# Peptides against a protein of PDB entry 2AZE, part 158

Target 1, 148 residues: chain A of PDB entry 2AZE
Amino acid sequence: AQECQNLEVERQRRLERIKQKQSQLQELILQQIAFKNLVQRNRHAEQQASRPPPPNSVIHLPFIIVNTSKKTVIDCSISNDKFEYLFNFDNTFEIHDDIEVLKRMGMACGLESGSCSAEDLKMARSLVPKALEPYVTEMAQGTVGGVF
Target 2, 101 residues: chain B of PDB entry 2AZE
Amino acid sequence: GRLEGLTQDLRQLQESEQQLDHLMNICTTQLRLLSEDTDSQRLAYVTCQDLRSIADPAEQMVMVIKAPPETQLQAVDSSENFQISLKSKQGPIDVFLCPEE

## One batch from the design tools (peptide; made by RFdiffusion4, then SolubleMPNN)

Design b1_p23_7_s4 (from b1_p23_7, 19 letters changed)
Fold by OpenDDE base, seed 4:
Structure b1_p23_7_s4 (fold): chain B 148 residues (1-148), chain C 101 residues (1-101), chain A 23 residues (1-23)
Amino acid sequence: as target 1 above (148 residues)
Amino acid sequence: as target 2 above (101 residues)
Amino acid sequence: SNKAKAQAFNEKWARQQQLVLML
């Protein structure tokens, strides 16, 4: 009985660890796909334009986005060396990281929601190493986590 | 029996975890390679138009923050206090607005 | 939430410092 109890504890521990790693892996895959897809898009666009965009017209990764109403009053305190920023808003704001932006742009091919089309899935698969393709397929189908 | 079943479960879980570890290593390797590729980094950008997928500058102010690695971000969004704090350890933080088109 | 996102960002960076997309 004690032996079985010990094994059950270990089983639960491993299940939880696997769940965490699955989440991390999915995020890594999405990041890879989104990044590569973004690079491809921009490469194609620059080729068509025969020149890169003006430097001040683009935002290189990494970055974060903060948005709020235009009516929101923002007070900003900045240290002399610009190492520290403090923003105070008089109303609600939203923060988004770069990967969220890429996802909403469709750079992750809708894989993040498991609702990608056949074409999106094909694109997603083409942007990862062969070893990751089965997992991408599982993500698209929403079948990740079968170990539980 | 129960013992045999649990033993088998643990073996299967171990194999699953090993596979996950392997796949994660592949992913991190790929990302490192991308970070080291100058051309990829040059092309890793979005435009203000792209940011409309998050918020339309016609309706909302869109602020872009570029901070060095290991920058600490804190946010408070309660009714009495709406605040963002950024603390960099490696260099200056850049903040700019995305203009309305 | 914004607080959760901030926390997730910091934690992600702590775990995956070698990754390309950190912010």
Scores: peptide ipSAE 0.347, ipTM 0.899, DockQ to the pose 0.304
Fold by OpenDDE base, seed 5:
Structure b1_p23_7_s4 (fold): chain B 148 residues (1-148), chain C 101 residues (1-101), chain A 23 residues (1-23)
Amino acid sequence: as target 1 above (148 residues)
Amino acid sequence: as target 2 above (101 residues)
Amino acid sequence: SNKAKAQAFNEKWARQQQLVLML
């Protein structure tokens, strides 16, 4: 019946929406873990150091990283007010978000790839509210795809 | 029947979505709290050494871009053109090079 | 791809009002 068809369409719509929200939630969790872990690392490091790192030696979030071969020629055009930049490269380059940097640093405990050791998972769980711990576990196991 | 089955599915999906929404709210709240914490903001940094996880400055040029909110970034990566365009609306863009060790 | 990353960044950046912390 037409009613059943409508409900099937709605079912599919909801499934897709849930999938999107799951992806968004996973990213948010990873960001939270990575950020808290980074802060924790730096706090501990500064506590052990005689002084904080020089201000110009650190890069505060947020930021973007662009890397290319040292052989790559880069032409940069900058507006007078520095509101506009144009970079031209004669070869390939890579852009990385700050969260990607954190992930590669291991700040997300390998949760982003499902490559968590027992210790990594323990750390990850410790950096989220209790309500999110089950989801972190599911992420580590790769079982988030299920409907809960 | 089919109708009953679909109705039940939709009900279950609704419950699942509500749970997701709740979890997302918790997570976003946590992120907001972190952004409002001055100490966390102060400690939210990486070093050039950390950036080597992306690319080694000995082999690669590593450029750092700090842009104000709502900055638009465009990238063209084709055989004919390799380009990055940045346009800010709220302030100047800062660009600096990560030095070698 | 770099284009995809740029797009994702812009989308994320546009939602800063929802998420104050841009990670």
Scores: peptide ipSAE 0.352, ipTM 0.900, DockQ to the pose 0.276; fails the geometry check
Fold by OpenDDE base, seed 2:
Structure b1_p23_7_s4 (fold): chain B 148 residues (1-148), chain C 101 residues (1-101), chain A 23 residues (1-23)
Amino acid sequence: as target 1 above (148 residues)
Amino acid sequence: as target 2 above (101 residues)
Amino acid sequence: SNKAKAQAFNEKWARQQQLVLML
């Protein structure tokens, strides 16, 4: 019946929306874990060194990284107010955001790829509110995606 | 019947979505708290050594861009053009090289 | 791709303004 068909369409729409929200939640969780883990690492390091790092040796979040070969020629045009930048490269380049850097540093405990050890999982769980722990476990097991 | 089954499915999906919304609210709240914590922000940094996980400064030039929110970024990567364009709305953009270059 | 990343960054920066995030 037409009514059933309409409900089927709505069902599919809701399933897709849920899938999107699952992806968003996973990313938010990874960001939270990575950030808290980073802060924890740096706090411990500074305590051990009994001083903060030199100011020119650190990059505070947020940031974007652009890398290219040292042989690449880069031309840069900047507006007077520095609101606009234009970079021209004579070869390929790569762009990365701060979260990607943190993930590659292991700050997300390998949770982003579902390849975390038992200790990594323990750390990840400790860095989120209790309500999020079950979801972290599901992420580690690669079981996220179903309807709960 | 089928209608009753679909109706029940939609109710279950609604409950699932509400649960997701709740979890997302918890997560966004945590992130806001982190952004408001001065000590956390002070410690929210990486070093150039950390950046080696992305690109080794011995082989690659590593450029850092710090841009305000709502900045627009365009990237073109083709044989004809390799370009990055940035346009900020809320303030100046800061660009610098990794000191370990 | 760099193009896809650029789009993701734009969306992220918009969300940062909305949520007042520093990440």
Scores: peptide ipSAE 0.374, ipTM 0.901, DockQ to the pose 0.248; fails the geometry check
Fold by OpenDDE base, seed 1:
Structure b1_p23_7_s4 (fold): chain B 148 residues (1-148), chain C 101 residues (1-101), chain A 23 residues (1-23)
Amino acid sequence: as target 1 above (148 residues)
Amino acid sequence: as target 2 above (101 residues)
Amino acid sequence: SNKAKAQAFNEKWARQQQLVLML
């Protein structure tokens, strides 16, 4: 009885860990797809233009975005060595990381929301190793959640 | 019996977790390869036009923050205080605004 | 929330120190 109880506790622990790993894997896959798709887009664009964009016109990863109303008053304090920044806003602001930006750009092919067309899914599959393709398919179908 | 059933369940869960670990290793390996590829890193960029998918610079101020690894970010968003704090340990932080077209 | 995003960012960065991540 006690042994069974111990095993049940372990079972629950493993189930929770698996759930966490599933979430982490999905995020990693999305990151890989988004990044590769971005690189592919830019490569194609530069080939068409026959030149790279001006250095000051692009933002290399990684980065963070902060946006607020143009009417928002911002006070900024910067240390002498620029190691520390303090921003005070008089109204709401939003923070976004580069991954979120890429997702909103469609670089993850809508896989993050399960909104993949057949072409989107084909693109997503093409941007991952063969071993990950089945999982990408499951993500697109929304069938990820059980024991894998 | 119950014990046998639980033992079998744990074995199956172990196999599932091992499969997940394997897939995660593949994925992280791919990400490492991408980070080591100089051409990929050169092409890993967005434009201010891309950032309009987040917020239109005509209506919103869009600030870009580039900081060294291990930089700490803190944010307070309450009715009384709206604050962002950045602290780097490895180098200067770069902050710039996306221009309005 | 912005606070949650900041925390998530810091946590992600901390967890992935072994990786040279572009994202």
Scores: peptide ipSAE 0.354, ipTM 0.900, DockQ to the pose 0.281

Design b1_p23_8_s1 (from b1_p23_8, 14 letters changed)
Fold by OpenDDE base, seed 5:
Structure b1_p23_8_s1 (fold): chain B 148 residues (1-148), chain C 101 residues (1-101), chain A 23 residues (1-23)
Amino acid sequence: as target 1 above (148 residues)
Amino acid sequence: as target 2 above (101 residues)
Amino acid sequence: SEISKKLKEISEKINKRLANPVI
């Protein structure tokens, strides 16, 4: 029946939208965990040092990093007002946002790859509101994707 | 029947989506709180040592880009073109190398 | 190419981050 076909299309649309929102939620959770964990780390470190680090020794979020071989030749064109930059490389490069950097630093507790130890999972859970803890658990187990 | 089954499925999916929306709202709220907390802002940083842990300056150069919000980045990596383009709308872009460079 | 596609995805992610940076 035509009605059934229409509903099937709608069902598929909703399933896809849910999948997208699940991905977005996971990313938001990871960001939250990473940021809070970073802040806690730095707070503890500064307390132990009894002072903040020199201002020019740290990079505040947000930022982007580009890394490439030291042998890579880089040409840079900059507008007078520094609103525009153009970098040309003679070889491959990597580019990462700060969130990816934090993940690689372990600030997301390995949750991004489902590689959480028991201690990592405990930390991750402690950095989110209670309502999000079940979802964090699901992420760690790789069971996200079910209908709930 | 089939129609009833589909209708039920759609209802369940709607409930699931509403739960997701709720959880996302919680997350966005938490992130906003972090962004508005001056102490959190002050402590939201990485060190050069942190960057070395993911991109060793002994082997690679590390460039840091501080760009204003809504800056547009375009990156191309092909046999014919290796390029990064940055265009800001709100202010100057700051680019610098890690100190060990 | 597949590499170009991946880099495009990364660029889009970065642009999304830049569009609404948190902290």
Scores: peptide ipSAE 0.510, ipTM 0.924, DockQ to the pose 0.787
Fold by OpenDDE base, seed 2:
Structure b1_p23_8_s1 (fold): chain B 148 residues (1-148), chain C 101 residues (1-101), chain A 23 residues (1-23)
Amino acid sequence: as target 1 above (148 residues)
Amino acid sequence: as target 2 above (101 residues)
Amino acid sequence: SEISKKLKEISEKINKRLANPVI
């Protein structure tokens, strides 16, 4: 019946929306873990050194990085107020946000790829509220994606 | 019947979505708490060594962009054009290089 | 192209990050 068909379409729409929200939630969890882990790392390092790092030696979040070959020629045009930038490269480049950088640094404990050791998983769980721990566990096992 | 079954499925999906929304709200709250904590803000940094560890300056140059919220980035990477454009709405953009060791 | 697709995805992710940065 047409009514059943309409409901099936709605069902599919909801399933897709849930899938999108699952991805968003996973990203939010990874961000939370990465940020908290970074803060802990730096706090520990500063305590051990008994001093903060030199101001010009650190880059505070948020940031974006661009990397390219050392041989790449880069032309930069900047507006007077520095509100606009235009970079022209003569070769390929890569762009990463700070979240990606943190992941590559291991700040997300390998959770982003489901490559958590027991210690990594323990750390990850310790950096989220209790309500999120089951989801973190599922992420580590690669079992997230089902409807619950 | 089939109609009743589908209706029940939709109700269950709604409950699942509500649970996801709840978990997302928890995450968002935690992130806000981090952003509002002065000590966390102070400690939320990476070093040039960190950047070198993921992009070796021996082979690659690393450019750092500090942009205000709501900045728009557009990038093109093709044989015809290699370009990045930035447009800020809230303030100046800062760009600097991560030095090679 | 695949490169263009990836770059678009990265750009969208970055713009989302820039729209509401944490910390």
Scores: peptide ipSAE 0.497, ipTM 0.922, DockQ to the pose 0.748
Fold by OpenDDE base, seed 1:
Structure b1_p23_8_s1 (fold): chain B 148 residues (1-148), chain C 101 residues (1-101), chain A 23 residues (1-23)
Amino acid sequence: as target 1 above (148 residues)
Amino acid sequence: as target 2 above (101 residues)
Amino acid sequence: SEISKKLKEISEKINKRLANPVI
């Protein structure tokens, strides 16, 4: 019946939406873990040093980075008000947001790639509310994807 | 029947989605709390050493972009064009190299 | 190209981050 067909379409729509939300949730969890872990790291480091780092030695979030060979020639055009930038490179470049940087720094405990040690998983779990711990465990096991 | 089965499936999917929404709300709340916590804000930083750790420090130049919210970034990387464009609407963009380079 | 597509995805992710920075 037409009604059943309509419901099947809706079912598929909902399944896709759930899949998207699962991906979004995983990313949010990774961000939370990464941020909290970063803060914890820096707090500990400052305690050990008994002082904060010099202000010009650190880069606060948020930020974007561009990396390329030191030999890459870069031409930069900047508006007088610095609202617009145009960079031209003579070779390839990489661009990353701060979240990706944190992941590569290991701040997400390898959870993003499912490469968590027992200690990494313990750390990851400790950095999220209790309600999120089961999902973190599933992420570490690579078992996320089913319908709840 | 088929209709009843589909209806039940949709109800179950709705419950699953609600559970996801709940978890996402929890996570979003935690992130917001971090952003609102002064101590967390102060400690939310990386060093140039951190940035170089994700690239070959001997071969790579690292450029940092501090842009206001809603800044638009466009990038092209091809044999014919290697380009990054930035456009802000809410203030100046700050671009600098890692000082430790 | 695959590189262009990947870069586009990265750019979109970055723009999303810029649109709503958490910290």
Scores: peptide ipSAE 0.503, ipTM 0.922, DockQ to the pose 0.751
Fold by OpenDDE base, seed 3:
Structure b1_p23_8_s1 (fold): chain B 148 residues (1-148), chain C 101 residues (1-101), chain A 23 residues (1-23)
Amino acid sequence: as target 1 above (148 residues)
Amino acid sequence: as target 2 above (101 residues)
Amino acid sequence: SEISKKLKEISEKINKRLANPVI
């Protein structure tokens, strides 16, 4: 009886860990797709323009962005060595990492929300190794969650 | 019996986890390959237009934070406090407004 | 609140990204 109880606890622990890893894998897939798609986009754009964009017009990864109303008053305190920043806002703000930005740009092909067109899904599949294609398909269908 | 069933379930879960680990390793490898490719590094950028595409350019200020690895960010957004704190361990943090503003 | 919870999740994700940034 005690042994069974111990195994049931372990079973639950493993199920939770698997769930976490599934989430992590999905995020990694989205990152991979987003990054590759971004690079591809920019490569194509530069080829079409026959030159790279002006240096001050682009932001290289990685980055974080904060957006708020232009009416928001921001007070910024910076340490002398610029190791520490403190921003105080008088109103709400949004903060996003570069991955989220790429997702919102469509670089993840709508896979993050399971809203892929046929073309989006084709693109997404083309940007991952063959071993990951089934998982991409499951993500697009919203059927991820089962245990293998 | 119950014990045998649980034992079998655990073995199956182990196999499932191993499969996930394998797929994750594949993903991680692909990401590393991208990060190590100089051309990919050069092309890994967004424009100010891209950044503003996710917010209303007319109404929103977009601030960009470039921080070294291991930088810690803390954000508070409440009726009483709206704050972002950044602390780097490896070097200076660069904060600037979207250049095309 | 739900907003605070969401912000916490975002912050954690960002910190994870900052801990080991890729490209």
Scores: peptide ipSAE 0.510, ipTM 0.923, DockQ to the pose 0.722

Design b1_p23_8_s2 (from b1_p23_8, 13 letters changed)
Fold by OpenDDE base, seed 3:
Structure b1_p23_8_s2 (fold): chain B 148 residues (1-148), chain C 101 residues (1-101), chain A 23 residues (1-23)
Amino acid sequence: as target 1 above (148 residues)
Amino acid sequence: as target 2 above (101 residues)
Amino acid sequence: SSTSEKLKKISEKINKLLANPLI
């Protein structure tokens, strides 16, 4: 009886760990797709333009975005060495990391929200190694969560 | 019996976790390859147009923060306080504003 | 359209005008 109880505890521990790893894997897949898709887009655009964009017109990863209403008053304090910043707002703001920005740009092909068209899914599959394609398909179908 | 069933379940879960680990290793390898590729890193950028597509500067102020690794970011967003604190240990922080088109 | 506009760097301007820095 006690042995069974111990194994049940271990089972639950493993199930939780698997759940966490599934979430992490999905995020890694989305990042891979988003990055490769972004690079592909920009490469194509630069080839078509026969030149890179002006240096100060682009933002290289990694970055963070903060947005708020244009009516929001922002007070900023900065250290002399620029190691510390303090922003005070008089209203709400939003913070987004670069991955979220890429997702909203459609770079993850809508896979993050399960809104993949057939074309989106084809693109997503093309941007991952073959071993990951089944998992990408499951993500698109919303069927991830099963045991391998 | 119950013991045999649990033992079998644990073995199956172990196999499942190993498969997950394998897939994760594939992903991390691909991401590392991207990070090590100079051309890919050169092309890993967004534009002001991209940012306008997610937050229109006509209505929203869009601030871009580039900071060294391990920079601490603390944010408070409540009815009583709206604050962002940044603290870097490895170098200066750069802040940009995306212009309206 | 093509990316021709420049990003405006805030930090440099703020730093120049800041009389009482955090540290």
Scores: peptide ipSAE 0.019, ipTM 0.863, DockQ to the pose 0.027
Fold by OpenDDE base, seed 2:
Structure b1_p23_8_s2 (fold): chain B 148 residues (1-148), chain C 101 residues (1-101), chain A 23 residues (1-23)
Amino acid sequence: as target 1 above (148 residues)
Amino acid sequence: as target 2 above (101 residues)
Amino acid sequence: SSTSEKLKKISEKINKLLANPLI
């Protein structure tokens, strides 16, 4: 009766909350893998070069990227203290955060799209604690979404 | 009955959520450790070559924005309006352009 | 996000960045 109806509402609430947390966890895992993979790559690169890259040749996280056609005219307005920026474009643009950049670089091993090779999956697993490895495997297979 | 079934379902969902929370705690801990590791932060960078791999500066202008935390970003991309507005609260915003090399 | 009188056009700065990119 009414009690059952109340429990059904609660059930639905919990299911939705779990779904949200699953999405959040997946994103956090991707971030972890991407960051660790990036750091590892750069460490090896610097070791091979026997020096760090020039300071003005790298961009440290966090950042965002805006890209548009090279022919796009950009009108930029800036406040005197540089706290406010206004960009007006005469054509379409794209905006990406640093995580998306890392994903497109392959730093998340294709896990974000379920496009992992066996080697990619092995790398991804190696970059997370053991407790997260099964979840990484499920993400690669696209089978995440069930009740644990 | 139905009540017992629903009660059991809720218990199972609670256990599932607890397991999920545990995994999330592990993951957030790892991210925090990375944030606190100075060597990792030093190595947390991309190069112009990396940016070229996602948007070739021969064809695309690539602008990099470094903004303090909690900076407000508003973007409009429509047939009549193409605009990005940034407003920081903690400090100045830096803008860079990725060159074609 | 607003258009304020504190904002100033920096087309010259943009041109400088294009000529001498920082990254």
Scores: peptide ipSAE 0.019, ipTM 0.860, DockQ to the pose 0.035; fails the geometry check
Fold by OpenDDE base, seed 5:
Structure b1_p23_8_s2 (fold): chain B 148 residues (1-148), chain C 101 residues (1-101), chain A 23 residues (1-23)
Amino acid sequence: as target 1 above (148 residues)
Amino acid sequence: as target 2 above (101 residues)
Amino acid sequence: SSTSEKLKKISEKINKLLANPLI
C-alpha cells in the first residue's frame, strides 16, 4: 500500500516534469522556426535586391524592444561607460524580447497561438528536422500532450 | 493490480520523457548550428518596418536595446513608478530609436 | 529588402547632454 502511494507521488512528479519539458520543447521549436523563417525571408529579400540592406536600417538579434506612447516623457540617465542605463517614464510602457517580436511578425507561422493556415503549417514543418514535424503538427492542432 | 498498473504508467511516462529529451536535443542542436552559422547570424535581423508592425511609431515610440549577455534588466510598470534599469557587465549598452515614417 | 530608413542612436544624443550620469 505504501509502495503504491509512493509510486503515485512519483507518477505525478513525472507528469509535471513532462509538462514542463513539453513547454520548453514547444518554445524551442518556435524559436527555431522563427529564426529560420526570418533568415529565409531576409535571404530572399537580399537576393531580390542583389545587395544587403544598409547597416543602419536593420537590427540584428538579439535585442529588446521598449515601446510607449509617443506622448510619454522619458528621462534617461546613463553611465559614462554606457554600462548602466536608467529610464524613467511618466506613463506605462511595454517590453518585448526579440522572440516575441518575431512571433508577432508571424515568423513562427502562427504556431504559437495555434492559428496556422495550411500554408503556415507547411512552412513551419519545412523549417524543422523531420523528427520534429509530428510535434509541430500536434502544436498546430492543439493536441500536444494528449497522450498523457 | 494497482502496483502493476502504476509500474506500467511510470514506464510509459519514462518513455515519453525520453522522447521529449531526444526532441529537445534535436532542437538545441539546431539552435546551436544557427548560432554558429555566420551567414545565418548576418541575416538574423529585423527592419524598422518590422518593428512598426509590432508598434507603429505613428502612435508609439519604439526603442531598441542591444546589450551584452548577462545584462541585468529591471522594469517597474505601476501607477507609482514607470522605470527600466539596465546594468551590463560585459560591455556598453546601445539604445536605438525607430524613426517615424 | 530592409527599409531605407535610418535608426537613431539615442545613446549618442544622451551622451552629449548628460546631466545626471550614473556611477
Scores: peptide ipSAE 0.019, ipTM 0.865, DockQ to the pose 0.027
Fold by OpenDDE base, seed 4:
Structure b1_p23_8_s2 (fold): chain B 148 residues (1-148), chain C 101 residues (1-101), chain A 23 residues (1-23)
Amino acid sequence: as target 1 above (148 residues)
Amino acid sequence: as target 2 above (101 residues)
Amino acid sequence: SSTSEKLKKISEKINKLLANPLI
């Protein structure tokens, strides 16, 4: 019946929307874990050292990283007001945002790839509200994607 | 029948989506609180040692870009052209180099 | 005495080296 067909279309629409929201939620969880873990690490390090690091020895979020071979020749042009930059390279480069850097540092506890150890999972769970812990567990197991 | 089954499925999906929305709201709230906390902001940093673990300056040049929100970044990475363009609307852009040591 | 910086600001150096910056 046409009514059944209409409902099937709506069902598919909702399933797709849920899938998108699941992906967004996973990323938000990873960001939360990474940020809190970073802050915790630095707090502990500063307490142990009994001092903060020198101001020009650290990079505060947010930031972007660009890396290329040390052999790459770079030509840079900037505007007078420093609102515009143009970089020309003679070879390939990589660009990473701060979240990606944190993930590669292990700040997300390997949860991003579902490869966290038991200790990593314990840390990850400790850095989220209780309501999110089941989802973190599912991410670690690679079992996210089902219907609630 | 089929109609009843589909209707039931839609109810279940509605509940699932509501749960997702709730969890997302919790996450966004937590992230907002982190961004508004002065102590957290002060401690939200990486070191040159951290960056070396990602891209060793002994082999790679590591450039750090600090730019205001909504800065436009365009990149071309092809065999004939390798280029990065930055354009800020809200202030100057700062660029740093991570040293080897 | 002075404290060594682990991050070097490129923008200032580049600005001094560029004769004709973008207008």
Scores: peptide ipSAE 0.019, ipTM 0.860, DockQ to the pose 0.024

